# Designs tried in a protein design run: peptides against a protein of PDB entry 3ZN8. Part 88

Target 1, 125 residues: chain A of PDB entry 3ZN8
Amino acid sequence: LEEYDKIQKKMEDVMEGKGKLTLRDVYAQIIALRKMGPLSKVLQHIPGLGIMLPTPSEDQLKIGEEKIRRWLAALNSMTYKELENPNIIDKSRMRRIAEGSGLEVEEVRELLEWYNNMNRLLKMV

## One batch from the design tools (peptide; made by RFdiffusion4, then SolubleMPNN)

Design b2_p24_2_s4 (from b2_p24_2, 14 letters changed)
Fold by OpenDDE base, seed 2:
Structure b2_p24_2_s4 (fold): chain B 125 residues (1-125), chain A 24 residues (1-24)
Amino acid sequence: as target 1 above (125 residues)
Amino acid sequence: SEFQERFLKLLIAKKLKELQEALE
């Protein structure tokens, strides 16, 4: 119950916040999400959303968790400058990050694309 | 899904705000 209230308050704060999303912010958020446990459990506590959203299978949750772990590895392989300004990440930097994190370049590209999409969405809200 | 992305965005934004506040 206490964790749920914290999540709700945080959601309200985010909806009010106009800020530039950085990959540092993404990293911090991923860590916070992992502390909250499976997102499915969090969503189930949100009135109305738990009924409308199909409960992901345990397999889908595991896949999602592994993807998040990979993204964390990529983020940990970035420099502070890259985390604060992801737009500077060119093909050479992307390759270095992939090699340093043990990921495919395509996975790093996917993370950056996801970030760009999230940043665009935040500007719309 | 687009909905999941929006939700993740909200969660990320909240955590970012919390982290920013914690770093201040």
Scores: peptide ipSAE 0.047, ipTM 0.539, DockQ to the pose 0.159; fails the geometry check
Fold by OpenDDE base, seed 3:
Structure b2_p24_2_s4 (fold): chain B 125 residues (1-125), chain A 24 residues (1-24)
Amino acid sequence: as target 1 above (125 residues)
Amino acid sequence: SEFQERFLKLLIAKKLKELQEALE
């Protein structure tokens, strides 16, 4: 619960322009979400949201869970400096991270692209 | 991804809460 509150506060600060989302924040969020289980089950109890946000199929959930596990492996292979400043991750660093996590370089690139997109979205909200 | 969906849902829920508080 305390970890979740910290993550929420961090997200609030980023949305207000008082900070930036880092891969460390992403890591913390993934861990917290895994502990809480599917948030879709919580949000479906909010009137009106359940209709607008369709729940993924069981197969889609499994695929998503596997992807998250792979991303966690990549994050665990990053240095603290890389987690705090993902922009420093060049081709050499990406290759090292991929090799250390047992992933393809393209999967690491996909994670970084996802992060960049999410960070941009947070600044727009 | 599941993570992206969860993250977006949290953002939406927060924004809705803020809007509700502003209307009160």
Scores: peptide ipSAE 0.059, ipTM 0.527, DockQ to the pose 0.304; fails the geometry check
Fold by OpenDDE base, seed 5:
Structure b2_p24_2_s4 (fold): chain B 125 residues (1-125), chain A 24 residues (1-24)
Amino acid sequence: as target 1 above (125 residues)
Amino acid sequence: SEFQERFLKLLIAKKLKELQEALE
């Protein structure tokens, strides 16, 4: 509960323009979500919504899970400073992170691009 | 978005836990 509350509060603060989403927040969220499992499982526990929600195909779930695992590897290879301030991640840092995580530099770039897009979206709300 | 889905999952989980605790 405490972990979920912290993540929610942080997200609310960012949406209100009172805070900044960091990769640390993303990391915490991914870990929390993995404990919950697929959204479909969560929605199944909502009374009255037990109606057949379309579940992603098994293949789509596997692809998504693999992508998340790769991103977690990248995040685990980042320093605390990089997690808190992703904007400091230059090409040299990106290469180090990629090498440390066993990923291509492009995959690390994709994670950062995704983060930047999410951060922009949250600021617009 | 993947982010929105994840956030929604957290919100739902929180609400479900609160409801469970209220029923006990």
Scores: peptide ipSAE 0.053, ipTM 0.527, DockQ to the pose 0.151
Fold by OpenDDE base, seed 1:
Structure b2_p24_2_s4 (fold): chain B 125 residues (1-125), chain A 24 residues (1-24)
Amino acid sequence: as target 1 above (125 residues)
Amino acid sequence: SEFQERFLKLLIAKKLKELQEALE
């Protein structure tokens, strides 16, 4: 719950313009979420949540966990400057990150695209 | 991705909580 509250606070700060979502924040969130386990167990403790959110099957969770593990490898291969400012990651940096993490360049691109989509979404909500 | 889905669930949960508090 403490990790959950920290994630919510960071999201709130970004939405209020008090901060920017970085890949460093993403890294911290991934680690926190992995420690929490199934999010459904956390969400069930939120009062007033009268909506049953769909949950993936066990097999889908396993596939998702592997994808997250691969993204963590990519994040671990980034410099601090890249984590704080993902927009500086060009093709040369993507290739280095991919090679260092054992991923395809396309997988690194997908992570960055996901990040950009999340950042856009946070500004809209 | 699973992470994206979990992240979206957190966003939705936060928004719903804020709306509930505003209705009180």
Scores: peptide ipSAE 0.057, ipTM 0.532, DockQ to the pose 0.237

Design b2_p24_3_s1 (from b2_p24_3, 13 letters changed)
Fold by OpenDDE base, seed 4:
Structure b2_p24_3_s1 (fold): chain B 125 residues (1-125), chain A 24 residues (1-24)
Amino acid sequence: as target 1 above (125 residues)
Amino acid sequence: LREQLLQQALQSGNKEAVLLALLY
């Protein structure tokens, strides 16, 4: 609970432009979400999602959960410097991370693209 | 689907919703 509150506060600071989202923050947030239970339970706590049709199918939720597990493997294969500053991840680092995590290089690239898009959107809010 | 979820999450101001919308 205390760890979750620290993550939430840091996300608030990032949203207020007081901080920068890092892959370390992403990792911490994913771990916090996983402690809440299956992704289906997390979605049930989002206001307004229960009124949104179509709801993700159970199969789509399982695919999303597997994707999160694969991204955690990639994050676990990164150095502290890479987690704090993902912009230093070049092709050589990306290949090392892929090999260390048992992922394709394209999957690591997708994670980094997602992070860049997320960080851009959070700065616009 | 992802773009619609993202737009709704951004409109709600819910950070967790934004994160989840981008994970899919």
Scores: peptide ipSAE 0.068, ipTM 0.616, DockQ to the pose 0.417
Fold by OpenDDE base, seed 2:
Structure b2_p24_3_s1 (fold): chain B 125 residues (1-125), chain A 24 residues (1-24)
Amino acid sequence: as target 1 above (125 residues)
Amino acid sequence: LREQLLQQALQSGNKEAVLLALLY
């Protein structure tokens, strides 16, 4: 319970722009989003998005869900230190994470690139 | 689609929307 409250507070701080986004924060947010139900329902909770987005095809939703499942496998194969500071993840760590998650090294690299891009965007907002 | 979602999410200032736009 106490650890859950700390994660929630950190997510709030990140959402308010007061904190640094980590892969632990990403993991917690993905889990929270999955609890809301199908991705289509999650998108409906975003103000203005439901009006402007064409309803994704069922195939596009499945592709998105598969990508999220693969990223969760990668995140579950990371150490606490890697989740809190993803910048320490070198080629050797990426290979270990890929092997442990059943992913290609390129998929782990894609997740890290996404995280870096996300941090850049969150500094602009 | 992804680029349009990302642009809209950035304009809204909603960090959760930005995360979702980047997941697709």
Scores: peptide ipSAE 0.073, ipTM 0.617, DockQ to the pose 0.495
Fold by OpenDDE base, seed 5:
Order: sequence, then structure tokens, then C-alpha cells
Structure b2_p24_3_s1 (fold): chain B 125 residues (1-125), chain A 24 residues (1-24)
Amino acid sequence: as target 1 above (125 residues)
Amino acid sequence: LREQLLQQALQSGNKEAVLLALLY
């Protein structure tokens, strides 16, 4: 409970756009999305996206929600230092995170790869 | 779908749209 409260209290401070996406920011966004309701509704609130996206099938939404739940488990198993600077996550840390989250190491690797790709893309925009 | 969403999100400059496009 105390680690969760520390992550949540820190989420309020990062809403100040420091221009660098961290895994903490990712966590914050996932929680915000879940509070906004079904991902389909969130996509409808994105200007220009709601008109052109086929409404994901209910099954596609469920698959996406399950993936997000698995990534949240991984994020909840990370230390604050790892969330703020994911580049410190080596093979040993990745294994610990996987074991703590009940995920395969490959799924943790996939999350980190996704984050790295996201950061590359956001630097180009 | 994901690639199209990503391209559209990148064109919009909306960071949230980019995040969503990569989560899907």
C-alpha cells in the first residue's frame, strides 16, 4: 500500500510536462485512461481520431485491456528509480520485475522496447 | 490498424494519441 501511495502522490507532480516521457508518465496515463472508462470512449475524445477509427471490436478492446493490465503489473513491480529511468533496467532487474509481476521476461522486455520506441517517436514530433 | 493509428497520431502531434496508438 505505501509503495502504491508513493507512486500515486508522485503522479501529481509529473503532470508538469518536463518534455521527457518516463514509465511513471506511462503509468499515470494508463490510470487516467482507466478512469475515463472504456478505451473506445478515450479514442473518441482524441480530435480527428474518433471519426476515422473503426470502433474496435469488443474482443479487440478486451485484448488491449488485458495487455494494459499485464503492463500495469510490470510497472507496479518496478522501483521508483526504474520508473523514472528505465534505461537502468538490466537483465537482472528485468527478471526480478517479471517474477514480481507474474509475467514472462519477454513481456517485460516488450514493455521496455515499446517505451524505447515511444521515446524515439516523441523526440521526432 | 496500429501503424495507421501511429502515423495519424504522429501527424497530429498529440502525445496522448501517440501513447494510445502504441498501447494498441
Scores: peptide ipSAE 0.075, ipTM 0.604, DockQ to the pose 0.460
Fold by OpenDDE base, seed 3:
Structure b2_p24_3_s1 (fold): chain B 125 residues (1-125), chain A 24 residues (1-24)
Amino acid sequence: as target 1 above (125 residues)
Amino acid sequence: LREQLLQQALQSGNKEAVLLALLY
């Protein structure tokens, strides 16, 4: 609970433009959510989500959970400097991360693209 | 704020953005 409250406060600061979202923040959040239970249980605790999102099938939940596990493997293969400043991740670093995590380079690229898109969205709010 | 982010993520069609808006 205490770790979750720290992450929430950090996220609020980022949302208010007082902070920068990093891959370290993403990692910490994924770990906090996994401690709360499967993604299905997390989604049930989000007010209004059941109205806005169709209830994902059990298969879609499994696919999402697998994708999160793969992204955690990539994040665990990153250096502290890369987690704090993902913009330094070049093709060589991306290949190293992929090899260290047992992922395709394209999957690591997808994670980084997702992070960049999220960080753009947070700046527009 | 969280609901507005979720709505923006949903409108963008970016499923991954939706997932992160749910995580935060």
Scores: peptide ipSAE 0.055, ipTM 0.611, DockQ to the pose 0.140

Design b2_p24_3_s2 (from b2_p24_3, 13 letters changed)
Fold by OpenDDE base, seed 2:
Structure b2_p24_3_s2 (fold): chain B 125 residues (1-125), chain A 24 residues (1-24)
Amino acid sequence: as target 1 above (125 residues)
Amino acid sequence: LRQQLLEQAIASGNKEAVLLALLY
């Protein structure tokens, strides 16, 4: 319970722009979003989305859900140190994570690139 | 779709929406 409250507070701080987003924070956010139900329900909670964007097809929703599952497998194969400091993940660590998660190294690289892009955008907002 | 979601999320200043737009 106490550890959960610390994670929630850190997520709030990151959302307020107070602090650095880590892969641990990403993991916690993905789990929170999945508890809201299918991706279609999650999209309904995004303000203005239903007015500006077409509803994704069922196939697009399935692809998104599968991508999330694959990223969770990668995150579950990372060490605590890697989750807190993803910049330490070298080629050897990426290969280990890929092997442990049943993913291609390219998929682990895609997750890390996404994380880096996210951190850039969150500094601009 | 993804690019439009991202642009909208950035314009709104909603960090949760930005995270979602990049995830999908």
Scores: peptide ipSAE 0.073, ipTM 0.624, DockQ to the pose 0.485
Fold by OpenDDE base, seed 4:
Structure b2_p24_3_s2 (fold): chain B 125 residues (1-125), chain A 24 residues (1-24)
Amino acid sequence: as target 1 above (125 residues)
Amino acid sequence: LRQQLLEQAIASGNKEAVLLALLY
């Protein structure tokens, strides 16, 4: 709970334009969410989801859980400098991260693209 | 589905929902 509250506060600061979301912040949040239990339990805490969206199938939850595990492997293969400043990750770094995590380079690229998209969205809110 | 989840998560102001919507 205390780690979760710290992550929420950090996310609030980012949304208020007082901070920058890093891959370190993403890593910490994924770990906190995993401590809450299966992804199904996390989704139950999302306001409005149960009212407007069909509950994701068990298969969709399993796919999401596996994707999170793969992204954690990529994050664990990054240096501290890369986690704090993902924009320094060039093709050589991306290849090293892929090899170290047992992922395809395309999967590491997908994670970085997702991060960039999220940072863009957080700046619009 | 993903785009609708993302739009809803943004509209709710729930950052955790935004993160989850982007993970799918």
Scores: peptide ipSAE 0.078, ipTM 0.622, DockQ to the pose 0.421
Fold by OpenDDE base, seed 5:
Structure b2_p24_3_s2 (fold): chain B 125 residues (1-125), chain A 24 residues (1-24)
Amino acid sequence: as target 1 above (125 residues)
Amino acid sequence: LRQQLLEQAIASGNKEAVLLALLY
């Protein structure tokens, strides 16, 4: 519980622009979102989004959930140092993570590219 | 949908909305 509270506080700091997003923060966010239930319920907590979004089709929710499950497998195969500093992940580390998670190296690369793009966007907001 | 949500989330300055739009 105490470690969970530290992660929550760090996520709040990142969301407020006071911190840097890591893959550990991404992992915690994915787990939190999965506990909140369907994406439609999560989006209802965002002012203005709940009214304008068509309920995603059950198929779109299923595709998104599968992608999240694959990324969680990759994250679970990372070391603490890699989760805190994803920029140290080279081709050798990507291959190890892919082998450990049952993913293609390209899928691990896609996760890292997504993280890098997200971290750039969060600096502009 | 996802791209439109991302663009809207960035335009709103809501970091939570940006994270959600990128995850889903």
Scores: peptide ipSAE 0.058, ipTM 0.601, DockQ to the pose 0.478
Fold by OpenDDE base, seed 1:
Structure b2_p24_3_s2 (fold): chain B 125 residues (1-125), chain A 24 residues (1-24)
Amino acid sequence: as target 1 above (125 residues)
Amino acid sequence: LRQQLLEQAIASGNKEAVLLALLY
């Protein structure tokens, strides 16, 4: 719970323009979510989701959990400098991360694209 | 589903929900 509150506060600072979301923050958030239990339980704690949206099927939740596990492998293969400033990740670094994590380069690229989209979204909200 | 979840997460202002929606 305390780690989760720190991450929430960090995300609030990012949305207020006081900070930048890093891949280190993403890593910490994923770990916090995993400590809360399976993704299905995390979704149950989201107000209004169970009322307005169909609950994802168990199969869709498993796919999401697998994607998270793969992204954690990529994040664990990054240097501290890369986690703090993902913009330094060039093609050579991306290939090293992919090889170290057992992922395709395209999967590492997808994670970085997701991160960029997340940062863009968090600046709009 | 993903798009609807994302839209709902954005509308709720719940950052955790937004993160989760983008993971799908």
Scores: peptide ipSAE 0.082, ipTM 0.626, DockQ to the pose 0.412

Design b2_p24_3_s3 (from b2_p24_3, 14 letters changed)
Fold by OpenDDE base, seed 1:
Parts: structure tokens; sequence; C-alpha cells
Structure b2_p24_3_s3 (fold): chain B 125 residues (1-125), chain A 24 residues (1-24)
């Protein structure tokens, strides 16, 4: 709970233009969510989600959990400098991260693309 | 924020974007 509240506060600060979302923040959040339990349990803690979204099937939850694990593996294979400044991750760094995490380079690229998209969305709010 | 990102992810039909919005 306390780690989650710290991440939420940091995200609020980012929304107010007082901070930047980094992959370190993403990492911390994935860890906090995993401490809450499986994705199914995490979804139960989100008020109104059951009204806004159809209840995901057990298979969809398993796919989501596997994706979270893969992204965590990629994040664990990053250097501190890469986590703080993901824009320095070139093709050589992506390949190293992929090899270190047992992922395809495309999966690492997808994580970085998602991160870039999140930062764009945060600037539009 | 999370609610808006979630709403956008829902509107996109991208279930992965929904899961990822829940990570925020």
Amino acid sequence: as target 1 above (125 residues)
Amino acid sequence: LLQKLLEQAIKSGNKEAVLLALLL
C-alpha cells in the first residue's frame, strides 16, 4: 500500500508537470502491483472497473500476467542509466537487454514504444 | 489520470493497453 501511494503521488506530480515518468517508476509500480497478488486480485482493487470493463477471462488474465513478467525481465536487464533515461536505449542496448532477459528485441521495442506513448498521453492531460 | 488512460485504452479495444493502463 505505501509503495503504491508513493507511485500514485509521483504520477500525480508527473501529471502536474513536476516530474517525469521513467522506467524506474514503471518498475516500482509493477513490483507494487505484484505484491498485491495476481492480476485478478489487482483488478478487484480498482473501483468501477467491473462497470467499465467486461470481466476479463481467466485466460486473458494469464496472458496479462505473462506480459508483466516479460516486461519485468526486460526492466531487470536494464542499467540504472537506461531506467532513468530510456531515450539512450539504442539498437545495441535493446539487443543486450533482449539477450539478458530472454526476450525478442521486438518485445523490448514494444515496451519502449509503450513507455513513449504513456509519456505522450501524460503530456496531453 | 488512471481513469482517463483506462477509458482511452477501453475505447481503443486494445486489451493490452488496458492492462498497461492498470499498471499506472
Scores: peptide ipSAE 0.152, ipTM 0.676, DockQ to the pose 0.124
Fold by OpenDDE base, seed 2:
Structure b2_p24_3_s3 (fold): chain B 125 residues (1-125), chain A 24 residues (1-24)
Amino acid sequence: as target 1 above (125 residues)
Amino acid sequence: LLQKLLEQAIKSGNKEAVLLALLL
């Protein structure tokens, strides 16, 4: 609960233009969420979600947990400068991150694309 | 819009994307 309130406040600060969401913020929040347990337990604590979304299958939850683990491996292979300023990540940096994390370059690209899409959405709110 | 973002976040398996989409 306390970690959730910290994430909410930081998200509010970003939406109010008081801050920029970085991959360091993304890393910190993924770690906080992993302490709450499996995605199924996190989703069970959200009132009304089961009405708006079909309950994911156990296999879909496993795929989701594996993707989070892969994104954490990519984030752990980034420099502090890259985590604070993801826009500096060129093709050479992206390849180094993929090789250092044991991932495909496409998986690192997907993480960066997701981050860019989130920052675009936050600027539209 | 938010529902599609939440569906994409769940499909991505990123719990943070899910929480971020729920906080929007």
Scores: peptide ipSAE 0.161, ipTM 0.684, DockQ to the pose 0.121
Fold by OpenDDE base, seed 4:
Structure b2_p24_3_s3 (fold): chain B 125 residues (1-125), chain A 24 residues (1-24)
Amino acid sequence: as target 1 above (125 residues)
Amino acid sequence: LLQKLLEQAIKSGNKEAVLLALLL
């Protein structure tokens, strides 16, 4: 809980323009949430989720947990400089990360695209 | 904050974006 609150406060500071979201921040958050247990337990701690989203099926939770595990493998295969500044990740770096994580290049691209979309959304708030 | 990110992720239809907006 304390690690989660620290990450939330950092996300608020980023939203206020006091910083930027990095893949290091994403990594820290995924780790903090995994300490809370299975994705089903994590989702139960999110206020208003049950109103905004239908309760995910057990199969949807398993798919989500697998995706999180795959993205952690990609993040663990990144250098500190790449985690702090993901825009330096070119095609060569992306291929190395994919090979080191046992992922397809497309899955690494998807993570980076998601990160870029999140940073765009954070700038609109 | 989380609610707006979640709403946008829901509007995108991207379940992964939803899960990750829930993580944030």
Scores: peptide ipSAE 0.167, ipTM 0.683, DockQ to the pose 0.125; fails the geometry check
Fold by OpenDDE base, seed 3:
Structure b2_p24_3_s3 (fold): chain B 125 residues (1-125), chain A 24 residues (1-24)
Amino acid sequence: as target 1 above (125 residues)
Amino acid sequence: LLQKLLEQAIKSGNKEAVLLALLL
């Protein structure tokens, strides 16, 4: 709980423009959320979400949990320098990360694209 | 807007994208 509250506060600071989101922050938050259990349990703790969004199918939740596990494997295969500054990840680094994580290069590219999109959204708020 | 971001976050399966969309 206390570790989760520290990560949440750091994310609030990033959302307020007081910091930048890094893949290290991504990694730490995914680990904290995994301690809460499956995505279904996390979503159940959000008031009003079940009213505003269609409940994901069990198969969609399983696919989502598998994608999280794959992204964690990629993050575990990154260097500290890559986690702090993902913009240094070139084609050679991306291939090494894919090989070290047992993923396709396309899956590592998808993670980096997602991260870049999140950072763009955070700068527009 | 926020609801669409949350839907995209859920479809991505990324719990962090879900949390970020809730903090926005």
Scores: peptide ipSAE 0.142, ipTM 0.667, DockQ to the pose 0.182

Design b2_p24_4_s1 (from b2_p24_4, 11 letters changed)
Fold by OpenDDE base, seed 3:
Structure b2_p24_4_s1 (fold): chain B 125 residues (1-125), chain A 24 residues (1-24)
Amino acid sequence: as target 1 above (125 residues)
Amino acid sequence: SEEERRRALLQLIEEFRKKELEKE
């Protein structure tokens, strides 16, 4: 609960232009949502919040869960500096993260693109 | 307004949080 309240406050601050969403915030959010299973399902239905997994067939839910697990592996392979400032992640850093997490470079690119899109959306809302 | 939409979204999130806390 304490972690969730911190995440919510951070999201509010970003929406008010008082802060920037980082990959550290994304990591914390994913962990909190996994601990709060029923709440995560509700938040997934809120437009602009969370990893919108498309209308979940049971198979699509499994695919989404695997994708989240892969993204967590990527996040765990990032340095603190990269988590706080994802814009510093160049091609060399991206390859290191991919190799360290057992992912393809393109999967790391997808995570970063998702982050950038989410951050832009939160600033515009 | 944009501000009204933002407040409504935040309120919705808070309501869901409270409901989930009641289930635990």
Scores: peptide ipSAE 0.016, ipTM 0.387, DockQ to the pose 0.049
Fold by OpenDDE base, seed 5:
Structure b2_p24_4_s1 (fold): chain B 125 residues (1-125), chain A 24 residues (1-24)
Amino acid sequence: as target 1 above (125 residues)
Amino acid sequence: SEEERRRALLQLIEEFRKKELEKE
C-alpha cells in the first residue's frame, strides 16, 4: 500500500499542476502493479494509462505482460537522469538503451511516445 | 470537461485505495 499511496499522491500532484510524471514514476507504477494485481484493474479504467493490462483474454494478458517486461528492460537500461527527464533522450541515447536492453530502437521510441502521450493527458486532466 | 475528467480519475483512484485497504 505504501507504493500505491505514493503513486496516488504523485498523480494528484501532476493533475493539479504541482508536478510532472517521469519514467521513474512509470517504473514504480509497473512494480506496484506487479505486486498489487487489483491495481491493474483500476489503471485499465484510466484513459491513457493503457499499459496494456487487457482484462479480456489470457492471450491478451500474456501479450501485455511481455510488453511490460520489454519496457522494464528498457527502463533498467536508462540512466537516472534519463528516467527523471525523458525529454533528454535523443537518437544516440535511444540506440544505447535499445542495445543495452536487447530491444529494437523502435520499441524504445514507442515507450517514449507512450510516456509523452500519458504525460500530456495527465496534465490536461 | 477537463475538470470532470480530473474528478472522475481522482474518484477512481480513491475507490481503489479503499478496496485495497479492506484487503489488508
Scores: peptide ipSAE 0.021, ipTM 0.389, DockQ to the pose 0.075
Fold by OpenDDE base, seed 4:
Structure b2_p24_4_s1 (fold): chain B 125 residues (1-125), chain A 24 residues (1-24)
Amino acid sequence: as target 1 above (125 residues)
Amino acid sequence: SEEERRRALLQLIEEFRKKELEKE
């Protein structure tokens, strides 16, 4: 819970234009999520959130867990500079990361696209 | 409000997670 609060604060700072979301933040979030389980459980504890988000099926959780494991491998293969500034990751860096993590380059690209989409979304809220 | 922002953030994260699961 404490780790989650730190991540939330960081994301709030980004939403307010007071900070930058990095892949290091993403890494921390993934680790926190694995500890807490589905975020839907966390949402259920928020007063006034009348939206009952559907709980993922067991099969969906397994698929998601495997994807997260692969992304963690990619993140663990990144340098500190890349984690702090994902925008410096070019094709050469992606290939290195993929080789180091045992992933396809396309999977690394997917992670980066996910990050970019998240960062864009946070800035719009 | 801080609470509204918190809710919005959590919803955003959950929606993103759901979309990721739907792609598979």
Scores: peptide ipSAE 0.047, ipTM 0.481, DockQ to the pose 0.339; fails the geometry check
Fold by OpenDDE base, seed 1:
Structure b2_p24_4_s1 (fold): chain B 125 residues (1-125), chain A 24 residues (1-24)
Amino acid sequence: as target 1 above (125 residues)
Amino acid sequence: SEEERRRALLQLIEEFRKKELEKE
C-alpha cells in the first residue's frame, strides 16, 4: 500500500505540472500493481470510491501478467539514462533493448507508445 | 478535489490495462 501511495502521489504531481513521469516511475508502478493484484482490489481500500470495476477473469489476469513480464524484461535492459529520459530512445537503442530482453522491436515500440500515451492523458486530466 | 483527482487517475490506469488486454 505504501508503494502504491507513492506512485499515486507521483502521478498527481505530474498532473499538477510538478514533475515528469519517467520509465522508472512506470517500472515502480508495474511492480506495485503486480504485488497488489487487480486495481479493483486497490479501489476497494479507498473510502468513498464506490466505483464497481468489473473484476478481470483469471485468463485475463494471466495474459496481462505475461505482457507485464515482457515489459519488465525490456525495462531491465534499458540504461538509467533511457529510463529517466525515454525520449532519447531511437531505433538503434530500441533494437539493442529488444535483443537484450528477447523481445521483438515492435514490442519495445509498443511499450514506448504506451508510455507516451499515458503521459499525454495525465497532462489532460 | 484531491479525491476527484485520485479517482480520475485510477480510472485512467484501469482503462489502459483493459485496452492492453484487448490488444493481445
Scores: peptide ipSAE 0.038, ipTM 0.482, DockQ to the pose 0.329

